# Peptides against a protein of PDB entry 5NXQ, part 42

Target 1, 114 residues: chain A of PDB entry 5NXQ
Amino acid sequence: EIQIPVSMAAEEEYLRSKVLSELLTDTLENDGEMYGNENEVLAALNGAYDKALLRLFASACSDQNVEKALSLAHELKQDRALTAAVKISERAELPSLVKKINNIREARYEQQLK

## One batch from the design tools (peptide; aimed at target 1 K51 R55 A58 K87)

Design b2_p28_8_s1 (made by RFdiffusion4, then SolubleMPNN; from b2_p28_8, 13 letters changed)
Fold by OpenDDE base, seed 5:
Structure b2_p28_8_s1 (fold): chain B 114 residues (1-114), chain A 28 residues (1-28)
Amino acid sequence: as target 1 above (114 residues)
Amino acid sequence: MEEEEKERKEKLLKEMEEIIEEEEAAAK
């Protein structure tokens, strides 16, 4: 019956996903062993990581905490996650945040071209 | 007003969760 706040649950999942992602990355880098599915596993973990972050992001948006939301957006890894963040920002009626997140996306596109 | 605002936030969070799930589904 105890209701856990959404933000607390999201924070727990974020930390869990982050630790698992880092652990796997370190293992692959330190052991020097590459198998057939490491990239797929990493992608899946990154997906879970971004999903957890997006929930934190959504919470920040609901609180109208634009600065916190923006900081969280910078931590997102996948472009599709940034796209989701834009959609969330639009739903929250935060056009300034939409613009700032689009700037993040554009910056990453430029970095990929180099 | 506080209760009404709480309800608004809960509704908003639900809508945002749907966006997150939709993006995940699109990637599969």
Scores: peptide ipSAE 0.496, ipTM 0.888, DockQ to the pose 0.790
OpenDDE base, seeds 1, 2, 3, 4: peptide ipSAE 0.491, 0.494, 0.489, 0.493; ipTM 0.886, 0.887, 0.886, 0.887

Design b2_p28_8_s2 (made by RFdiffusion4, then SolubleMPNN; from b2_p28_8, 11 letters changed)
Fold by OpenDDE base, seed 5:
Structure b2_p28_8_s2 (fold): chain B 114 residues (1-114), chain A 28 residues (1-28)
Amino acid sequence: as target 1 above (114 residues)
Amino acid sequence: MEEEEERRKKELLEEMEEIIEEWEKEAA
């Protein structure tokens, strides 16, 4: 059996989740119709999307690639996913990255207030 | 050194995966 590298597996899952999430989002925006289960499906897809990103983020942290990790953090959709990213950064002993992720969170909070 | 570094990296990734798993459980 061929063992797939973790990074490749994560990339594949990310791309799959991203495409599905975008397709559903576009459908809702273009058709203007929402049904009872669509929000739940969207949430599930967003969850899978962020999960895949978090794995890529973890990989970047393990490589001590702060720039790549930060770029990935910006792509996270859910605030709770940013919380996980902070925990991962702390485990990787990257305090500068922790601060930068917290800045992302604060910026999003300000956007919600406007 | 390379073997030891790879071992440490693997252990780190495993711990990070546990964080992600816990994060996923919190959503359920």
Scores: peptide ipSAE 0.601, ipTM 0.920, DockQ to the pose 0.857
OpenDDE base, seeds 1, 2, 3, 4: peptide ipSAE 0.600, 0.601, 0.600, 0.599; ipTM 0.919, 0.920, 0.919, 0.920

Design b2_p28_8_s3 (made by RFdiffusion4, then SolubleMPNN; from b2_p28_8, 10 letters changed)
Fold by OpenDDE base, seed 2:
Structure b2_p28_8_s3 (fold): chain B 114 residues (1-114), chain A 28 residues (1-28)
Amino acid sequence: as target 1 above (114 residues)
Amino acid sequence: SEEEEKRRKEELLREMEEIIEEYEKEVS
């Protein structure tokens, strides 16, 4: 059995989930109709997408690559994923990154209020 | 040592994976 590096596995899953999510989104936008399970599928895809990103994020944190980690955090879609990223950053003892991610969260909250 | 650093990094990654698993549980 071939062991695949965590970063490579995460990247593959990220790309796969991203493509599927985008395809579904495009379909909904173009067709203007939804079927019974499409919302559930989209939610699942978004979850998988963020999960994959979080693994990449964790890897970046473990390398103490704050800039890369921050860039990845910006790609996260769900607030709960940002929360996880904060927890990961705290575990990695990167307080500056924690602050920056919290700023992302606050910015998104403000956008939702508009 | 390099080995110690590797072990520490692996441990850190395991702990981070636990956080990700907790994230997954919230949706599953």
Scores: peptide ipSAE 0.578, ipTM 0.909, DockQ to the pose 0.757
OpenDDE base, seeds 1, 3, 4, 5: peptide ipSAE 0.576, 0.573, 0.576, 0.577; ipTM 0.908, 0.907, 0.908, 0.908

Design b2_p28_8_s4 (made by RFdiffusion4, then SolubleMPNN; from b2_p28_8, 10 letters changed)
Fold by OpenDDE base, seed 2:
Structure b2_p28_8_s4 (fold): chain B 114 residues (1-114), chain A 28 residues (1-28)
Amino acid sequence: as target 1 above (114 residues)
Amino acid sequence: MEEEEEKKKEELLKEMEEIIEEWEKEVA
């Protein structure tokens, strides 16, 4: 049994989740009709998407690749995922990254207020 | 030295996975 490297597995799951999320979103936008479970499915897909990203983010942090980690953080959809990214950054002892991620969060909050 | 670095990295990744697992449990 060939063990796939964690990074490759994470990338595959990320791409899969991303595609599914986009397809569902497009379907909802085109049909305009929401079925009772569609929001739940979308939330689940977004969760899977962010989970995959967090694994990639963790990998980047472990490599001390702050720029890559930051780029991945920008791709996170949920605020709670950014919170997890902060925790991961703290564990990786990357305080500069912590600050930058918090800036992303603050920027999103400000955007929501407008 | 390289082996120690790899071990440390592996341990770090394990701890990060635990953070992700906790994050996932909060949604469930």
Scores: peptide ipSAE 0.571, ipTM 0.905, DockQ to the pose 0.813
OpenDDE base, seeds 1, 3, 4, 5: peptide ipSAE 0.567, 0.563, 0.568, 0.570; ipTM 0.904, 0.903, 0.904, 0.904

## One batch from the design tools (peptide; aimed at target 1 R55 C61)

Design b2_p29_3 (made by RFdiffusion4)
Pose (drawn by RFdiffusion4):
Structure b2_p29_3 (pose): chain A 114 residues (1-114), chain P 29 residues (1-29)
Amino acid sequence: as target 1 above (114 residues)
Amino acid sequence: SSSSLPPEEYSEALEEYYTEFKESLEEEM
């Protein structure tokens, strides 16, 4: 059986999680539950989404592609995932990227104050 | 783990595939 590189597998998993999360969110926001485990599936789905997105984020940091990495960070869902991205940026010694990611966290916190 | 980003053409092909797959699922629903 074909082996898939972890970097290439992360892109597919990100996109798949993105699609399935959007579809299941539309289902729960309009029709509610049908099968019985949609809420738990959606929670695991958003978790896999950010995990795959953080793997791609690490590859961008390894490639010193700060611009690509910032765009990936903007697509993150959980606030805790933005925290994980800051730590990855620090471990990659990209201080300029840390500041820009921390601006995203502060901007979301400002929406939390409204 | 350190690695390079996937090729851009590969990423674009995956994005087109999943956009069309999502549209087809919405039409079937």

Design b2_p29_3_s1 (made by RFdiffusion4, then SolubleMPNN; from b2_p29_3, 20 letters changed)
Fold by OpenDDE base, seed 2:
Structure b2_p29_3_s1 (fold): chain B 114 residues (1-114), chain A 29 residues (1-29)
Amino acid sequence: as target 1 above (114 residues)
Amino acid sequence: MSHPMPDESYIEELRKKYEKELEELKKKR
């Protein structure tokens, strides 16, 4: 089987999960649940979304592209994904990026406390 | 460079592409 580059595969899955998540969210808001499993599907899609982004994030870190990595981190949805991004940044020895991602995480915590 | 975001026209194209897949995902459960 032909090997697809990791970044290309990750980009495709990112776009797929992003679009499907948005479509499903809109459907839920406008029409409600039709099959009763929409929230479970949405959770799975959001998981796939963050997983794909983390692969792109890791690639950006490997390329020492801190600006791109930070932009990708802002798109992450789940707190656990931000935690993973911190760990990836630590392994890549990018302490400035670690700090910036932690700032994103802290800002989201503060927003939840409002 | 920041990660490029698809424009609205491209997103609409993807919506059409994945509409069927979304319906199948909902129906399989």
Scores: peptide ipSAE 0.176, ipTM 0.717, DockQ to the pose 0.088
OpenDDE base, seeds 1, 3, 4, 5: peptide ipSAE 0.072, 0.078, 0.166, 0.081; ipTM 0.645, 0.644, 0.707, 0.645

Design b2_p29_3_s2 (made by RFdiffusion4, then SolubleMPNN; from b2_p29_3, 16 letters changed)
Fold by OpenDDE base, seed 5:
Structure b2_p29_3_s2 (fold): chain B 114 residues (1-114), chain A 29 residues (1-29)
Amino acid sequence: as target 1 above (114 residues)
Amino acid sequence: MKHSMPPEEYVEELRKKYEELKKKLLELR
């Protein structure tokens, strides 16, 4: 079995999940449901996507690369993932990043209300 | 026709498509 560094594994999983999510999304938009449970599959893919992103995010925080971390946070899809990113940022002692991520969350909440 | 497929199986089918896409990408390089 091939063992690769955690960061590389996270990048691979991110890309894989991203592509799979995009493929399914395109299928749903253009062809509709084929199996009747595509939304469940998509939710699982989005979960894997965010999980992989959070690993990349944690790595960026560990490197004190706030710019990269923030960019990754913008790509997170689920609110629970943003919450996790906040916790990671707090543990990394990056209060400015915490604030910026919370701003992202608040902005999304406001958009949902419109 | 709509088919019933467990999410795990659907993901596997998508994975196959992903691998084919990856192959095509490599061919373009």
Scores: peptide ipSAE 0.023, ipTM 0.458, DockQ to the pose 0.052
OpenDDE base, seeds 1, 2, 3, 4: peptide ipSAE 0.023, 0.022, 0.022, 0.021; ipTM 0.455, 0.454, 0.451, 0.454

Design b2_p29_3_s3 (made by RFdiffusion4, then SolubleMPNN; from b2_p29_3, 17 letters changed)
Fold by OpenDDE base, seed 4:
Structure b2_p29_3_s3 (fold): chain B 114 residues (1-114), chain A 29 residues (1-29)
Amino acid sequence: as target 1 above (114 residues)
Amino acid sequence: MKHPMPPEEYIEKLREKYKKEKEELLKKR
């Protein structure tokens, strides 16, 4: 069985989760709740999305592509995923990227506090 | 009454809905 490269599998899952998350979000905005558990489904989709994106992020870090890694970090939805990205950056010995991701996290906290 | 749907089934229903809406949009063109 030909093993699909990890990067290709992560890209496919990222794109799938992204499209489904957008579709569900648009449906909720336009049609409202249909089944009453859409927020739970959306949380699961966002979790899968961030998980796949973190794999792409880790690959970018391994390639020492800080610019690509930072661009991917901006696409992360959950704060827990940004925390994971910091840990990955620390392991990759990329302190400049750690600082930039922490800045993203701080900016999101400030937006939540109004 | 709204009934909770399993995530996998809900995702499939969304895909079916989107496909049908797209097909109907193409027929109206």
Scores: peptide ipSAE 0.025, ipTM 0.447, DockQ to the pose 0.038
OpenDDE base, seeds 1, 2, 3, 5: peptide ipSAE 0.022, 0.022, 0.024, 0.023; ipTM 0.448, 0.446, 0.442, 0.458

Design b2_p29_3_s4 (made by RFdiffusion4, then SolubleMPNN; from b2_p29_3, 17 letters changed)
Fold by OpenDDE base, seed 5:
Structure b2_p29_3_s4 (fold): chain B 114 residues (1-114), chain A 29 residues (1-29)
Amino acid sequence: as target 1 above (114 residues)
Amino acid sequence: MSHSMPPEEYIKKLREKYEKLKKELLAKR
């Protein structure tokens, strides 16, 4: 069994989850709820998306590619995923990245308050 | 009556759409 490198597997899962999430979102926007549990499915897809993205993020941090890591962090959907990204950045000893991710979190909180 | 599909089954259908889209994208390249 050819073990796909962890990074490639994460990228594939990220892309798959992203496309599926987008397809479901478009379906919900255009057709509405058909089965009544689409939001649950979307949450699961978003969870898988963020999980895969966090693996890519961790890889970028390990490579000390702060720009790539930050770009990936902006693509994270869930606040819990941003929290995880902060923890990963802290462990990678990237304080500048920690600060920038916290700024993303704060900006999202401010948007939710409006 | 559209019966509520289990999340896993719905994801399976979406995956089929994804694979179709992927093939179409590859064909355009």
Scores: peptide ipSAE 0.027, ipTM 0.508, DockQ to the pose 0.051
OpenDDE base, seeds 1, 2, 3, 4: peptide ipSAE 0.026, 0.024, 0.023, 0.026; ipTM 0.508, 0.451, 0.488, 0.508

Design b2_p29_4 (made by RFdiffusion4)
Pose (drawn by RFdiffusion4):
Structure b2_p29_4 (pose): chain A 114 residues (1-114), chain P 29 residues (1-29)
Amino acid sequence: as target 1 above (114 residues)
Amino acid sequence: SELEETMEELAEEMFEAKEERDKLLEEMF
């Protein structure tokens, strides 16, 4: 059976998780539960989404592509995932990227104060 | 390097999260 590179597999998993998360969120916001496990599935779905997005983020940092990495960080869902992205940026010695990601966290926290 | 070790860890974490999410999708359907 064909082996898939982890970097290429992460892109597919990110997109799939994005699609499935959007569909299941629309289901729960309008119709509610039907099968019985939608809430847990959606929680695991958002988890896999950010995990795959962080793998792509690490690859962008490895390639010194700060701009691509910031766009990837913007697509993150969990605030804890933004924290993980900051640590990856620090481990990649990209201080300019740390500041811009921390601006995202502060901006979300400002929405939390409204 | 620190980033290379982080990339290996992220690869494991990504596949663990995928397997858990796919198992829950199979149980739901």

Design b2_p29_4_s1 (made by RFdiffusion4, then SolubleMPNN; from b2_p29_4, 15 letters changed)
Fold by OpenDDE base, seed 4:
Structure b2_p29_4_s1 (fold): chain B 114 residues (1-114), chain A 29 residues (1-29)
Amino acid sequence: as target 1 above (114 residues)
Amino acid sequence: SALEKEMEELGKEMEEAVKKAEELLKKML
């Protein structure tokens, strides 16, 4: 068994999940649901995707790389993932990042209301 | 911690989710 560094593993999983999520989404949009569990799979995939991103996010915060962290936060899909990112930022004592991520959340809320 | 639990609850196990997605895509594509 080859041990892969956490950061590398997270990046790989992020990319894999991203590609699969995009492919699945595109397929559903074009061909519709065929098997009845596509949404469930997509939700699970999005969860995995966000989890991978959060690991990268945490790493970026640890490196005090706010710009990278923020960029990663923008890629998060689920609100609960953004909430997690806020918590990570708080623990990392990055209040500016906390504010910026909360702005992302608020913006998404506003978009959903319209 | 609460954060750790939240991160864990963000979805099914990463590998399982990806596997299921790949299996589904094999059927769809």
Scores: peptide ipSAE 0.097, ipTM 0.668, DockQ to the pose 0.249
OpenDDE base, seeds 1, 2, 3, 5: peptide ipSAE 0.038, 0.039, 0.036, 0.035; ipTM 0.597, 0.603, 0.595, 0.559

Design b2_p29_4_s2 (made by RFdiffusion4, then SolubleMPNN; from b2_p29_4, 12 letters changed)
Fold by OpenDDE base, seed 1:
Structure b2_p29_4_s2 (fold): chain B 114 residues (1-114), chain A 29 residues (1-29)
Amino acid sequence: as target 1 above (114 residues)
Amino acid sequence: SPLEETMEELAKEMEEAVKKAEELLKKML
């Protein structure tokens, strides 16, 4: 069995899910609903996307690369994924990163209230 | 629905991945 490095696998899944998510989003915006379950499909894709990102995020935290970690956190789509990123950051003892990610969450909440 | 089930599975997998990542960080830090 060929063992693929975790980081490479995560990057591949990230790219795959990113492309699919963007394509499906564009389709919904331009052509409307295709099968009536597009939102659910998008949610599933976002889940896979965020999962891949979180793996990359964990790697960045392990490297103590706060700037890279923060950049990845901005790409996370789901609030639950941001919560996960906070937990990872806390475990990595990166309080500055925790604060910055929480700021992202707060900003998104404010946008939802508009 | 099948899609909801897959979403739930993905959510669970994400949570598990986070836990594993945290464990890894614990070992590395």
Scores: peptide ipSAE 0.040, ipTM 0.582, DockQ to the pose 0.082
OpenDDE base, seeds 2, 3, 4, 5: peptide ipSAE 0.027, 0.025, 0.029, 0.035; ipTM 0.554, 0.535, 0.559, 0.576

Design b2_p29_4_s3 (made by RFdiffusion4, then SolubleMPNN; from b2_p29_4, 13 letters changed)
Fold by OpenDDE base, seed 3:
Structure b2_p29_4_s3 (fold): chain B 114 residues (1-114), chain A 29 residues (1-29)
Amino acid sequence: as target 1 above (114 residues)
Amino acid sequence: SALEETMKELDKEMEEAVKKAEELLKEML
């Protein structure tokens, strides 16, 4: 039996979720075929995607790799995921990262107002 | 640890989304 490291499992989940989200998006944009639940599927996939990213994010924080953590934070899609990233950063005692993630959130808020 | 607790909370919060995605994908694929 092969033991898979937690970090590797997280990466696999991230890649799987990312690919599925992209494939679904492309299908809707290119084929236009609708099943009636595509938006719900996308929302669920985004949740899975962000969850996987946050696991990687937490790992990066644990490694004190702020640069990698910040890069991952930019890939997060949902605001609630950014909030989670802030919490993780706080727990990791990385105030600089907290500030930068909050800047991401603020920028997205401004975009939504336009 | 505090970090582990945060991660546990996150996993619980988003676990339903993963399951829902899997169920819905079976309907499409």
Scores: peptide ipSAE 0.040, ipTM 0.600, DockQ to the pose 0.556
OpenDDE base, seeds 1, 2, 4, 5: peptide ipSAE 0.035, 0.037, 0.035, 0.035; ipTM 0.591, 0.593, 0.598, 0.590

Design b2_p29_4_s4 (made by RFdiffusion4, then SolubleMPNN; from b2_p29_4, 14 letters changed)
Fold by OpenDDE base, seed 1:
Structure b2_p29_4_s4 (fold): chain B 114 residues (1-114), chain A 29 residues (1-29)
Amino acid sequence: as target 1 above (114 residues)
Amino acid sequence: SALEEEMERLAKEMEEAVKKAEALLKKML
């Protein structure tokens, strides 16, 4: 069995999850509730989306591409995913990236308090 | 609630994904 490259699989899942998440979000914003389980579906899609992004993030860290890694971190939706990105950055020995991702987390917390 | 339980499940799945990503990173470095 031919193994699909990790990066290709991650990109495919990212794009799929991104499109579905955006479409569902737009539907909820414009039309309200959908089938009574829309929040659960959105959570699952966001989870898959962040999971795919984290794979891409790990690849970027492996390449020592800090700018790409940071851009990917900005696209992460869940705080747990940002925490994961910090851990990956620590393992990659990228302290500047760790700091920048923590700044993203702090900024989001401040926005939630307003 | 069912939603909270699903969120917890997804959180665990994400944690596992992180572990896999870290393992991959270690292999690549």
Scores: peptide ipSAE 0.035, ipTM 0.559, DockQ to the pose 0.037
OpenDDE base, seeds 2, 3, 4, 5: peptide ipSAE 0.035, 0.033, 0.034, 0.030; ipTM 0.569, 0.556, 0.578, 0.561

Design b2_p29_5_s2 (made by RFdiffusion4, then SolubleMPNN; its pose is not in this set)
Fold by OpenDDE base, seed 5:
Structure b2_p29_5_s2 (fold): chain B 114 residues (1-114), chain A 29 residues (1-29)
Amino acid sequence: as target 1 above (114 residues)
Amino acid sequence: MEEEERKRKEEELLKEMEEIIEEYEEELK
């Protein structure tokens, strides 16, 4: 049985999820037509995208690569995924990363309030 | 001993991280 390294599997899933999310988004933007289930499909794709990123993020935390982890956190779309990234950072005992991710969350909240 | 202990600690950390990712996935359902 061929075992694929977790990091390689996560990268492949990330790329797949990213491409599908972008294709759907571009279709919605270009056609201007909203079908009843398109937002649900997009949300599901975004969920899979963030899940794949969180696995890459966990790997970066395990490697103690704070800068890589932070870069990945900026790519997360959903606030729930940022919350998960904070929890992961806490488990990894990376308080500097926790603070930086919380700053990303706060900045997004402030942007939504404007 | 130190290398085996380090490896066990890393495996436990990765397990805890995967549990957090699973919790995230459950919140999306």
Scores: peptide ipSAE 0.517, ipTM 0.877, DockQ to the pose 0.843
OpenDDE base, seeds 1, 2, 3, 4: peptide ipSAE 0.514, 0.514, 0.513, 0.516; ipTM 0.876, 0.877, 0.876, 0.876

Design b2_p29_5_s3 (made by RFdiffusion4, then SolubleMPNN; failed a check: too like the target's own chain; its pose is not in this set)
Amino acid sequence: SAAEEEERRKKELLEEMEEIIEEYEEELK

Design b2_p29_5_s4 (made by RFdiffusion4, then SolubleMPNN; its pose is not in this set)
Fold by OpenDDE base, seed 1:
Structure b2_p29_5_s4 (fold): chain B 114 residues (1-114), chain A 29 residues (1-29)
Amino acid sequence: as target 1 above (114 residues)
Amino acid sequence: SAAAAEEARKKKLLEEMEEIIEEYEEELK
């Protein structure tokens, strides 16, 4: 059995999940419910999407590539995923990245209040 | 070897990060 490197697997899953998430979102916005459980499906897709991103994020952090890590963090959809990214950044001893990700979270909170 | 030690440290770091991702996954359930 051929083992695929973690980074390659994560990139593939990210791209797949991104496409599906976008397509599902567009469909829901235009056509509404198709099967009656689209919200649950979307949540599951978002979870997989963010999980894939977090692995890419972890890799970037391990390389001390703060700018790449930050760019990836902006692509995260769920607040829980941002929380995980903060924890990963702390483990990588990147306090500047921690602050920047927390700023992303604060900005999203403010947007929700409007 | 210093290079080998650095690589081992990086591997350990990635393993610790994977544990955080696993915790994230469990919270989604």
Scores: peptide ipSAE 0.586, ipTM 0.916, DockQ to the pose 0.792
OpenDDE base, seeds 2, 3, 4, 5: peptide ipSAE 0.585, 0.583, 0.585, 0.586; ipTM 0.916, 0.915, 0.916, 0.916; seed 4 fails the geometry check

Design b2_p29_6 (made by RFdiffusion4)
Pose (drawn by RFdiffusion4):
Structure b2_p29_6 (pose): chain A 114 residues (1-114), chain P 29 residues (1-29)
Amino acid sequence: as target 1 above (114 residues)
Amino acid sequence: SSEEAERKERIEEETEKQIELLDEAAEEE
């Protein structure tokens, strides 16, 4: 059977998780539960979404592509995932990227104060 | 180069660590 590179597999998993998460969120916001495990599936789905997105974020940092990495960070869902992105940026010695990601966290926290 | 490969490896190790910590946090919920 064909082996898939972890970088290429992350992109597909990110997109799949994005599609499935958007569909299941629309189901729960309008119709509610039908099968019985939708809430747990959606939670695991948002988790896999950010994990795959963090793997693409690490590749962008490895390639010194700060711009691509910031755009990837913007698509993150969990606030804890933004924290993970900051630590990856620090490990990659990209201080300019750390500041811009921390601006995203502060901006979200400002929405939390409204 | 060897130094570039080691730098990229360190980033992947930290990625794996941060993904594992997110999984542990999801299990705590």

Design b2_p29_6_s1 (made by RFdiffusion4, then SolubleMPNN; from b2_p29_6, 19 letters changed)
Fold by OpenDDE base, seed 1:
Structure b2_p29_6_s1 (fold): chain B 114 residues (1-114), chain A 29 residues (1-29)
Amino acid sequence: as target 1 above (114 residues)
Amino acid sequence: SAAEEARRQAIEETLDEEIAELDREEAEQ
């Protein structure tokens, strides 16, 4: 099991996780091979990245900034994280945002079927 | 306002619950 330190500063963790996730993804795509626990490392990074984004997302929802919240939701990588964003949006009483996030999920499902 | 603060607290509660669930799911892998 790989543990990744997560900063309490959501912005810092988001940026760090974003950079590392992109670099690892690019490396794997270029090499076409995964060595050792690279998949596990990438999954852990994606988890930390999405959790950092969700913290920012919750803040945007608290500010009733739907456009910012939606922009952040588009950056989420995992479907499970989108589910979390929907639940947060529901609690924030932002039904328009709920619909828009569900549209993101549906679009991703359609892409997977191609 | 009091209503805005209550909403903020409710959002934070939901966030914490979702983060905890994500942590549990990651731990199961």
Scores: peptide ipSAE 0.667, ipTM 0.947, DockQ to the pose 0.654
OpenDDE base, seeds 2, 3, 4, 5: peptide ipSAE 0.659, 0.659, 0.659, 0.660; ipTM 0.948, 0.948, 0.948, 0.948

Design b2_p29_6_s2 (made by RFdiffusion4, then SolubleMPNN; from b2_p29_6, 15 letters changed; failed a check: too like the target's own chain)
Amino acid sequence: SMAEEERKKRIEEALDEEIAALDEAEAAQ

Design b2_p29_6_s3 (made by RFdiffusion4, then SolubleMPNN; from b2_p29_6, 16 letters changed)
Fold by OpenDDE base, seed 1:
Parts: sequence; structure tokens; C-alpha cells
Structure b2_p29_6_s3 (fold): chain B 114 residues (1-114), chain A 29 residues (1-29)
Amino acid sequence: as target 1 above (114 residues)
Amino acid sequence: SMEEEEKKKKIEETLKEEIEKLEEEEKEQ
């Protein structure tokens, strides 16, 4: 079996999951109907999407590319994924990135309160 | 440097741990 490089696999999964997530979101918004199976599909897609992003995020941190890492963090959907990004940033010894990601998280909390 | 490579290794270890945590949470849904 041909082993695909991790970075390439992550990029492919990210792009695929992003497109599918957007299509599903558009469908749900337009139809106004949500079924149990649709929610499960969305959750699965979001999980796969964020995991793919986190792999890219870790690579950016490894390269000490803070701007790229931050850009990727903005694309994360789940709060738990942002938490993971913070932990990765801490291990990478990038305190400025930690602060910026925490700001993203706080901003989302404020949005939920509105 | 050897120190930089060790840091990269630790980043990868942390990534694996966080991915595993996400997958465990997904199973609980």
C-alpha cells in the first residue's frame, strides 16, 4: 500500500471536509429542515475537518510560522479544537500564539452571549 | 539543531494526544 505523506493527507482532508461542511451548511440553511442523521453527518464532518486542521496547525508551529498557525486556528470550528491548538502552541513554546488563540476563544464566547 | 528536533518531536507527541482526546469525545456523542 502506498503511504501518503501526512502533510499531503491532511491538506486533502481539510479541503474535502471544508467543501462538504459548507455544502451541508448551505443545504440546511436553505431547506430549514434538520434530521437526526444530518446532525450526525455534520458532527462527523466537523470533527474530521478540525483534526485535519490541527495536523496542519502543528506543522506550522513546528516551522515556527506563527502567522500561518494563527490563520489556521481561525478556521477551527469546535471550541475543543481551539483548546487543542492552545496546548500545541504551549508545547511549541509560542506564548504570543497562545494569547492570540485564547482571544479567538473569548471572542466566540462573547458572540454566544449575544 | 538537536534541540530543535526534540521540540518538533514533542509537538508531534502533543498533537497525537490531543487528536486522541478529540476522538474519545466523539465516541461519547
Scores: peptide ipSAE 0.634, ipTM 0.936, DockQ to the pose 0.863
OpenDDE base, seeds 2, 3, 4, 5: peptide ipSAE 0.633, 0.633, 0.631, 0.633; ipTM 0.936, 0.936, 0.936, 0.936

